# Ledger of designs, part 141: peptides against a protein of PDB entry 2FGR

Target 1, 331 residues: chain A of PDB entry 2FGR
Amino acid sequence: SSVTLFGIVDTNVAYVNKDAAGDSRYGLGTSGASTSRLGLRGTEDLGGGLKAGFWLEGEIFGDDGNASGFNFKRRSTVSLSGNFGEVRLGRDLVPTSQKLTSYDLFSATGIGPFMGFRNWAAGQGADDNGIRANNLISYYTPNFGGFNAGFGYAFDEKQTIGTADSVGRYIGGYVAYDNGPLSASLGLAQQKTAVGGLATDRDEITLGASYNFGVAKLSGLLQQTKFKRDIGGDIKTNSYMLGASAPVGGVGEVKLQYALYDQKAIDSKAHQITLGYVHNLSKRTALYGNLAFLKNKDASTLGLQAKGVYAGGVQAGESQTGVQVGIRHAF

## One batch from the design tools (peptide; made by RFdiffusion4, then SolubleMPNN)

Design b2_p17_6_s4 (from b2_p17_6, 8 letters changed)
Fold by OpenDDE base, seed 1:
Structure b2_p17_6_s4 (fold): chain B 331 residues (1-331), chain A 17 residues (1-17)
Amino acid sequence: as target 1 above (331 residues)
Amino acid sequence: DELNELAEALSAALSAL
């Protein structure tokens, strides 16, 4: 058996020019290029090509030293793997988010990421962003000539909110083709939740693709999220992303990503443009900078996610500029 | 219905470019 301790400490100076009051915010933030984490993982060879595994991972907040505590809410799985693929038991990324966030050039963190995986409807479930689930069973296939898939089911355990039953039940999966420079995936998910104490289905469809030209990579996402409410009609958001990245001088990477969030329930759009640069000082240490622009139109109030500084909304129709400059260290 | 919504989303994405 082997046990590996691993982690990332990512801490930055962050600035946003507007909060909900129209004032600037600045300070020390976390997780600007990668989510800061501490984890334990290991494997046991059981013979015959069968392996047992475990993975325990929590988020690190380097600005306050985890003042609110430490937990394994990022991942807490036991698994069996072999020629059949991998079965996981425990809290993890749901299969849809695990695959489809891989097309985000900003690693689903900081001020630059694709923000489509969101609670768009004030859903009362703890994971109504569609990223993770409690009580999750997941299965991942091997890669068969490029084709692969993942499936997941999370038990609700009779959780209720208001009159809503089955809160936290997840069912979802993806199919993908991963071969050389090409990746393409389709994901479907449904999660049971509540909005205003009433039963609501969070339905999600996501298409992702990327191609690595060697000198540059292109990546794209198309997503629809619907909160189907028993009363009050659907809350629908269409989210689009297109990004490019390129290596710079053998030690750097530049990234540019655009996203559009078409919020149908409020007939309002938000546009996000992010420029990022990573400079590798070593295999384990990097400097980075992100510059993001978020333009809200009409009733849109989206804010950039400067974790540890400001992650709230802005006034309706207001634009926000964000900057992060930081250090990422992996161990 | 879901395929039609994906087609609408794709069409909307293409029209926004």
Scores: peptide ipSAE 0.009, ipTM 0.501, DockQ to the pose 0.011
Fold by OpenDDE base, seed 2:
Structure b2_p17_6_s4 (fold): chain B 331 residues (1-331), chain A 17 residues (1-17)
Amino acid sequence: as target 1 above (331 residues)
Amino acid sequence: DELNELAEALSAALSAL
């Protein structure tokens, strides 16, 4: 058996030029290049190719020292793995987000990431962003000549909100092909939630692909999220992402990513462009900088996610510029 | 309909390349 302590402390100075009042915000932020975390994990060889595993991981907030407390909400799983793949029990990334966020060149964190995995409808469920679930059972296949898949089911445990039953139930999965420079995936998910105290299904379809040309990597996402409501019609968002990354000078990486969020229920688009640079001082320590521009159109109020500084919206139709400069340290 | 919207979105994404 083995137990490994691991983590990341990622802290930055962040600036956004507009908040909901139109004022600038700046300060010390967290998780600009990678989500800051503390974790414990281990495995036990049970013989015959069977292994038991555990994984406990929580978010670290380096700006406030976890003033709201520490928890294992990032992952809290026990698992069995072998030639059949891996079964996990406990809170984790849902299979769809685990696979499809891997195409985000900004690692689903900071001001640059693909923001498609979002609660688009003011859903009242705890995980209406489609990223994680409580009470999750997940299964991941081995890789078969590039082909792999993951499936998950989360129990609602009779959670109710208003008149909505089965809140927090998740069902979803992906199929993927990962071979050499190519990765491609299709993910489908449904999560039961509530909007305005009424039952709502959060349906998600996501396509992802990436190709590593050696000199550069291209990555793309296509996502539709639909909150199906009995009253008031569907809240549909089509999200698109295209990104490129390239190594710089053997110790750096430059990233450029564009995303479009077509918010159908409000006939409004948001455009996000992010330039990022990571400079590796070592295998474990990096400096980074991100510059993001978010242009809201019409009724769109999206804000950049400068966690620890400002992650709220802006006024409708307003543009926001964000900067993060920070240190990432892994242990 | 959803497959057609996906195909249109994919076609639009591919046409934007």
Scores: peptide ipSAE 0.008, ipTM 0.491, DockQ to the pose 0.011
Fold by OpenDDE base, seed 5:
Formats: structure tokens, C-alpha cells, sequence
Structure b2_p17_6_s4 (fold): chain B 331 residues (1-331), chain A 17 residues (1-17)
């Protein structure tokens, strides 16, 4: 059996000009270009084209040395793979997020990412952002002529919150076409949760596409998230993203991404614009800088995710500017 | 219904371009 230790340490100096009080925040933050992580993985060849696998991955917080502890909440899976594809058992990215976050040019990390994968409704369940699930079974097809798919089911294990009796149940999947420069996918998911102690369905639909022109890549996301509450009506958010990236001088990458979050329940929009640059000092080490602008309108209170410094909201209708400058090292 | 809402969202996104 082979066991591989792997990780990323990504630490930055971050600044945001406004918090919930209207004050600036600055300091040392984590995970600006990639989520800092420590992991173990391995495979065993079982013969006949069958392989067993394991993957254990936790988040690292380089600013505080994991003061709140370490866990394998990023991924904790055992798998079988072969010509049939891959079956995974354990906590992981749900199939929808695993595929559809791949269109985010900021890789769901730092102050620049697409923030559509969010708990929009003060959902009381774990993972109400639609990113991961406990008790997950996942299946991923092989790629056949570009076509691929992934499916997942997470058991609720009779978890209750208030009157909600199926909290944490996930069902979802995607279909995709990945061929050469083109990637396109459709993802659908439902997660059972609670809001205010009442049963709520978190429904998600996401379209993603990207095209690599060689000189630049374009990427886009269209998402609807709907928290269907038994009482009080739906909490709907339409999220849109368009991004471009280009290689610079063979060692750098520039990224520009726009996102719009149309928060229907509060009739309020937020606009996010992020400029990012990554400078590769090596295959493993990069310097990076991100500059993000978040413009809230009306009742919108969204904040940039300057993890380790400030990831809270702002006052309604306030704009936030964020900066991150950091080092990413992979091992 | 959900497909119609997606079509509307797509149409709205296309109309906002």
C-alpha cells in the first residue's frame, strides 16, 4: 500500500475596510488562494482493475496553529474504484459542489470566490452551505467521450432539529461534459434542514461552464438556491458569476471575477468584483494578491471571507473592500 | 416549475448581459 502525506499552507496578510460595526479589520489570515490543509491518502491495487483508496483531509489554520483543534472534516473517505468509476463512503464534498465549484476561478477560497454555496436562510443543519455532507455515499462515473456524472446520498440518521426529522439528508448529482478546452455541467441537489426549528428543504440548481482559449480561460456559474420552508415562504437566492483568467509571463496568473447575488427574500442585490494575481516561485510555492470589492444594496449585509481576520457581514447597504497578500506552499 | 424558474433565471441573466 502507498500512503502519501500532502498539504497546503496558505497564510496571508489581510485587510477589510468594514466589519459589522463599520470598523476596519486587519491581521494574519488563512487560505487566501487555496484552503490550507493536511491530508493522508493512499491506494491499494486489488487486481483486476479494482483499487481500494482512503483519503483523510483536514483544514489547517496557520495563523493560530489550529487552536480550535484538527479534524478530517474536509474529507474522510474510503473508496473502491475501477472501470465502473469510483464509489466513496464518508464525509466529502457533495458531488454538486465538487463539480460546480471547479468553475470558480478562486477555487471557493479567500475573498474572491463565488459565494453562492452558502447558508442563505440561517439553516440550522450542518453543511447548509451545500458544500459537504456527513454520512455520504458518492458515486462518480468514468469519463466517457467527455460525458461524466456524479451522484450522492447522505443519511440523516434521524437527526432532528425542532420539528424537522430528516436534517442532514442530502440527495444530489451532476451531469457534465469535459472535453479538451470545454467544460460544462448541470448540478441538482436537495438537502433537508431546519430554519427556526421547522423543516426546510435546501434546493440547489447550478449550471457551470468554462472554456480554455489557451491565452485565457472564461468561466461562468448560474445558481439558484431555495430554502423551502414549511412556514414563512421560500428564501431564494439567484447567484451569477463570470470570470476570466490568463497566464502572465509563464509564471503568473491573473484572475478577474464578477458575481451577483440576487437575494429575493430581502429584494436586495450584492455585487462582488475580485482581481487576483498568483506568482509561481516554483511548482509548490506561490505569492498571491487578491483585491475584492463587495457592494451591498438595500438590505444586503454580505461580507468578504477574509478567513482568520474577518468573515462576518457588514451593515445593510454597505460596501466592503478586502485585500489579501500571502504565500501558498504545497507539500 | 423549477425548470421554468431556471429558464427565467437564465433569461434574466441573458437579459442582464
Amino acid sequence: as target 1 above (331 residues)
Amino acid sequence: DELNELAEALSAALSAL
Scores: peptide ipSAE 0.008, ipTM 0.518, DockQ to the pose 0.010
Fold by OpenDDE base, seed 4:
Structure b2_p17_6_s4 (fold): chain B 331 residues (1-331), chain A 17 residues (1-17)
Amino acid sequence: as target 1 above (331 residues)
Amino acid sequence: DELNELAEALSAALSAL
């Protein structure tokens, strides 16, 4: 068997001009360009084209040295892979998030990412953002002439919250076409959760596409998330993203991304614009800067996710500006 | 209905550009 230790330490100085009180926050934050992590992975060749695998990955918080502890909540899988693709058992990214977050030019982290994969409804489930699941079985196809798919099911294990049963059950998948410069995907998911102690279905549909022109990449996402509640009506959010990235001088990458979050239940929109730059000092070390602007309208209270500094909301209708400047090191 | 909502969503995204 092979075993690989790997990781990323990504730490930044971050600033946001407004918190929930209207005050500025600043300090040392984490995971501005890539989520900081420590992991172990390995494979065993079983012969006949079959391989066993394991993957254990946890988040690193470089600002406090993991004061809240370390765990493998990012991924904790055993797998079999071969000509049929890959089957995984254990906590992981759900297939929908694994595929559809790949269109986010900010890698689903820092102040710039697409925030559509969110708990929009104060869902009481631990993973109501639709990103990961416990008790997950997943299957990923090979790539067949560009076509690929992934499917997943997570057991609820009879978890209950209030009167809600089946909490944490996930079913979902994607179909995709990945060929050369083109990527396109459609994802569908349903997760069972609770809101106010009542059974709620988190339904998600996501369309993603990207095209790499060599000189620049364009990427887009369209998502609808709907928390279907038996009482109180549905909480629907339509989220949109359009981004561009381009290499700069062979050592850098510039990114620009816009997102719109149309929060139907509160008839309120939020607009996010992020400019990012990554400067590669080596294959493993980069400097980066992110500048994000989030405009909430009406009752919208969304905040930029300056992890380690401030990731809360703002006052309704307030705009927030965020900055991150940091170092990413991979090992 | 869901396709119409997606189309409206796409139209709204395009109109916001």
Scores: peptide ipSAE 0.010, ipTM 0.514, DockQ to the pose 0.010

Design b2_p17_7_s1 (from b2_p17_7, 15 letters changed)
Fold by OpenDDE base, seed 3:
Structure b2_p17_7_s1 (fold): chain B 331 residues (1-331), chain A 17 residues (1-17)
Amino acid sequence: as target 1 above (331 residues)
Amino acid sequence: MEELLREALERFKEELE
């Protein structure tokens, strides 16, 4: 049996040139390159190739010392694993997000990530961004010659919001091919939620692929998210991402990523371009910088996620520029 | 692309209903 204490402290100085009032915001932010976290994990060999595991992980907010408290909302799982793969019980990344966010060169963190995994419809569920779920059972296959898959189901436990029942129920999964320089995946998910107190289905389809050329890596995502409301029109967003990364001088990495969010319900697009650089001072410590530009068109009000400084929207049709410079330390 | 994704989502929904 083993128990490991682990974590990341990632803190930055961040700036955005516009908030909802059109004013600049700046200060000390968190989680610019990696999400700051504290965790415990361990495994027990049960013999015969069977292992038990646990994983408890919570987010750390270095800028305020976790003023709102600490919890294990990032992951709180017990698992069994073996030749059959892995079964997990507990709050975790849903299988679709776990796999498909891996194609985001900014690791779903900071001001540069692909923002397709989002609550596009003012959904009232706790996890309407499609990233995690409570009451989750997940299964992950082994890798068979590159082929792998993951499936998940989350119980709603008769949670209600307004007249909506089954809130929080998730069903989804992915199939993937991971072999050498190539990765490709298809993910499908449905989550039950509420919008305006009325039952709504959040449907998601995501295609991802990447190829590592050695000198550079290319990565892409294609996603549709659709909030299907019983009353009123569907809220559909098509999200696209293309990114490239390359090692620099043996100690650095440069990243460039573009994303387009076509928000059909408001007939409005947003364009995101992010340049990032990571400089490794050691295996555990890095300096980083991110520069992001977000252009909203028409009724779009998207904002960059400068966590700890400003993560809200901007005025309709406004552009936002963001900068993060920080330190990431892993232990 | 949009229509293909829409069709895929509709099929997925039908399988879950």
Scores: peptide ipSAE 0.008, ipTM 0.467, DockQ to the pose 0.011
Fold by OpenDDE base, seed 2:
Structure b2_p17_7_s1 (fold): chain B 331 residues (1-331), chain A 17 residues (1-17)
Amino acid sequence: as target 1 above (331 residues)
Amino acid sequence: MEELLREALERFKEELE
């Protein structure tokens, strides 16, 4: 068997002009272009086209040296793969997020990403953002003439919160077409959780597509998230994203992305626009800058996710500007 | 394929409504 140590250290100076009190925040943040991580992975050829694999990955917080500790909550899987595809056992990205976040030009990281994969309803489950799950079994198909799919199920293991008795159960999957410059995917998921101690279903549908024109790439997402509650009504959010990226001078990349979050339960919208630039100093090291604007309307209180500096909300109807400038190093 | 996708999306939207 082979074992590979790998990781990313991404640290930035970040600024947001408003917090929940209307004050500015600034400092050293983490994970502006890519999530900082440390991981181990390996594969074993078992013969006959069958391989075993493992993957252990945890988040690194460069600003505080992982003061809260280190774990493998990003991914902790054992796998079998072959001509049939890949089966994974263990905590991981759920199949829907793994595929559909690939259309986010900001890679679900920093102040610029699509924020649709979110806990919109103060869900009490650990993973109510729809990104990862504990106790997960996943299956990914090979690519057949462009067509591919992934499916997952996570056991609740009788976890309870209040009167909810199936917290953490996940079922979901995607179908996709990936061929040359074109990618398109449809994802569906349901997760059992609790809101206010009451059983709640988090339902999610996401459509993604991208096209690479060579000189530029376009990408889009359409998502509906619905927390179905027995009492208090459903909490529904429709999220939309459109982005473009282009290479610059052979060593850089510019990104522009717009997102709209239509929060139906509060009849309020939020608009996000982000400009990003990455400058590659090498294959492993890059400088980057992000500039994001978030405009909340009416009762919306969304905030940009400047991890390590400020990731909270703002006052209702307030706008927020965020900046990140940082270094990303991969090993 | 577009029609099947639209129908599937509509059905799932209805199930999600």
Scores: peptide ipSAE 0.008, ipTM 0.478, DockQ to the pose 0.012
Fold by OpenDDE base, seed 4:
Structure b2_p17_7_s1 (fold): chain B 331 residues (1-331), chain A 17 residues (1-17)
Amino acid sequence: as target 1 above (331 residues)
Amino acid sequence: MEELLREALERFKEELE
């Protein structure tokens, strides 16, 4: 058996020029290039090609030393794996987010990431962003000639909000082709939640693809999220992303990513453009900088996610500029 | 799951139109 302690401490100085009041915010933030984390993982060979595993991972907040506590909400799984693939029991990324967020060149964190995995409808469930689930069973296939898939089911355990009685139930999965420079995936998910105390289905479809040309990588996402409400009509968002990254001088990486969020329920769009640079000081330590611009049109109020500084919205139709400069250290 | 797949296919069809 093996046990590995691992983690990332990512802390930055961040600035956004507008909050909900139109004022600037600045300070020390976290997780600008990668989510800061502390984890334990291990495996046991059970023989016959079967392995047991565990994974416990929580978020680290370097700005305040986890003043609100530490937990394993990022991942808390036990698993069996072998030639058949891997079965996981416990809180984790849902299969759809695990696969489809991999196309985000900003690692689903900081001010530059694709923000499509979001609670678009004031859903009252804890994980209505479609990223993780409690009470999750997941299965991941091996990669066969490039083809792979993942499936998951999360139990609602009769959790109720208002009149909704299946809150937290998730069913979803993806199919993918990963071969050499090419990756492509299609994900489908449904999560039960509540909006205004009424049962609501969060339906999600996501298409992702990337190609590594060696000198540069292109990545894209197409996503539709629908909160299907019994009363009041559907809340639909179409999200689009296109990104490029390239190595610089053997020690750096530049990233450029554009995203469009077409929020149908409010007939409003938001545009996000982010430029990022990572400078590797070593295999474990990097400096980074992110510059993001978010333009809200009409009734859109989206804000950049400068964790630890400001992650709220802005006034309708307002634009926001954000900067992060930080250090990432992995151990 | 079949309904989800059908809805997803219908959505994909609607987006292609």
Scores: peptide ipSAE 0.011, ipTM 0.481, DockQ to the pose 0.012
Fold by OpenDDE base, seed 1:
Structure b2_p17_7_s1 (fold): chain B 331 residues (1-331), chain A 17 residues (1-17)
Amino acid sequence: as target 1 above (331 residues)
Amino acid sequence: MEELLREALERFKEELE
């Protein structure tokens, strides 16, 4: 049996040139290269190849010392694993996000990540970004010659918002091929939610692939998110990503990523380009810098996610530039 | 499940055209 305390503290100085009022914002932010976290995990060997596990993980906000409190909303699972794979019970990343965010070269955090996993429709559910779920049961297969899969179901527990029932129900999964330098995955998910107090289905399809050439890695994502409302038109977004990374001098990594968000309901596009650099001072400590440019067209109001400084939108059709320079420490 | 996957893939293809 083992119990491990682990975490990451990632804090940065961040700047964005525009907020919703057109003013600049700057200050101390968090989670620019990796999400800051504190966790406990452990395993118990039950014999015969069977293991029990637990995982408790919460987000850390180093800029304010978790002024709003600490919780285990990142992950709170108990599990059984063996030759059959792994079953998890509890709040966690849903299988689709767990697998498909792995193709994001910016680790789904800071000002540079793929932002497709989003609440595109003012959904009233707590997890309408498609990243995590409460009341979740997940199953992950072993890897068989590269082939692997994950499936999840979250209970709604008769949660209601307005006239919408079954809020919080999730069903989804992925199939993947992971072999050597190649990774490819297809994910599908449906989540029940509400928009304007009316029942809405959040449907998501995501394709991801990456290839590691040794000297560089290429990664890509294709995603459609559709909020199907009982009353009113569908809110659909097609998101695309292409990124490259390369090691630099044995101690660094440079990353470049482009994303396009085609927001069909408002007939508006947003373009995101991010350059990142990580410099490893040790196996546990790194310096990093990110530079991101977000161009909104027409009615698009997307903003870069400078957590702790400014993560809101901008005026319609406005562009935003963001910078983060920080320290990441893992323990 | 296979039909749902097929319908989803077809919808994705239709939206890419």
Scores: peptide ipSAE 0.011, ipTM 0.499, DockQ to the pose 0.012; fails the geometry check

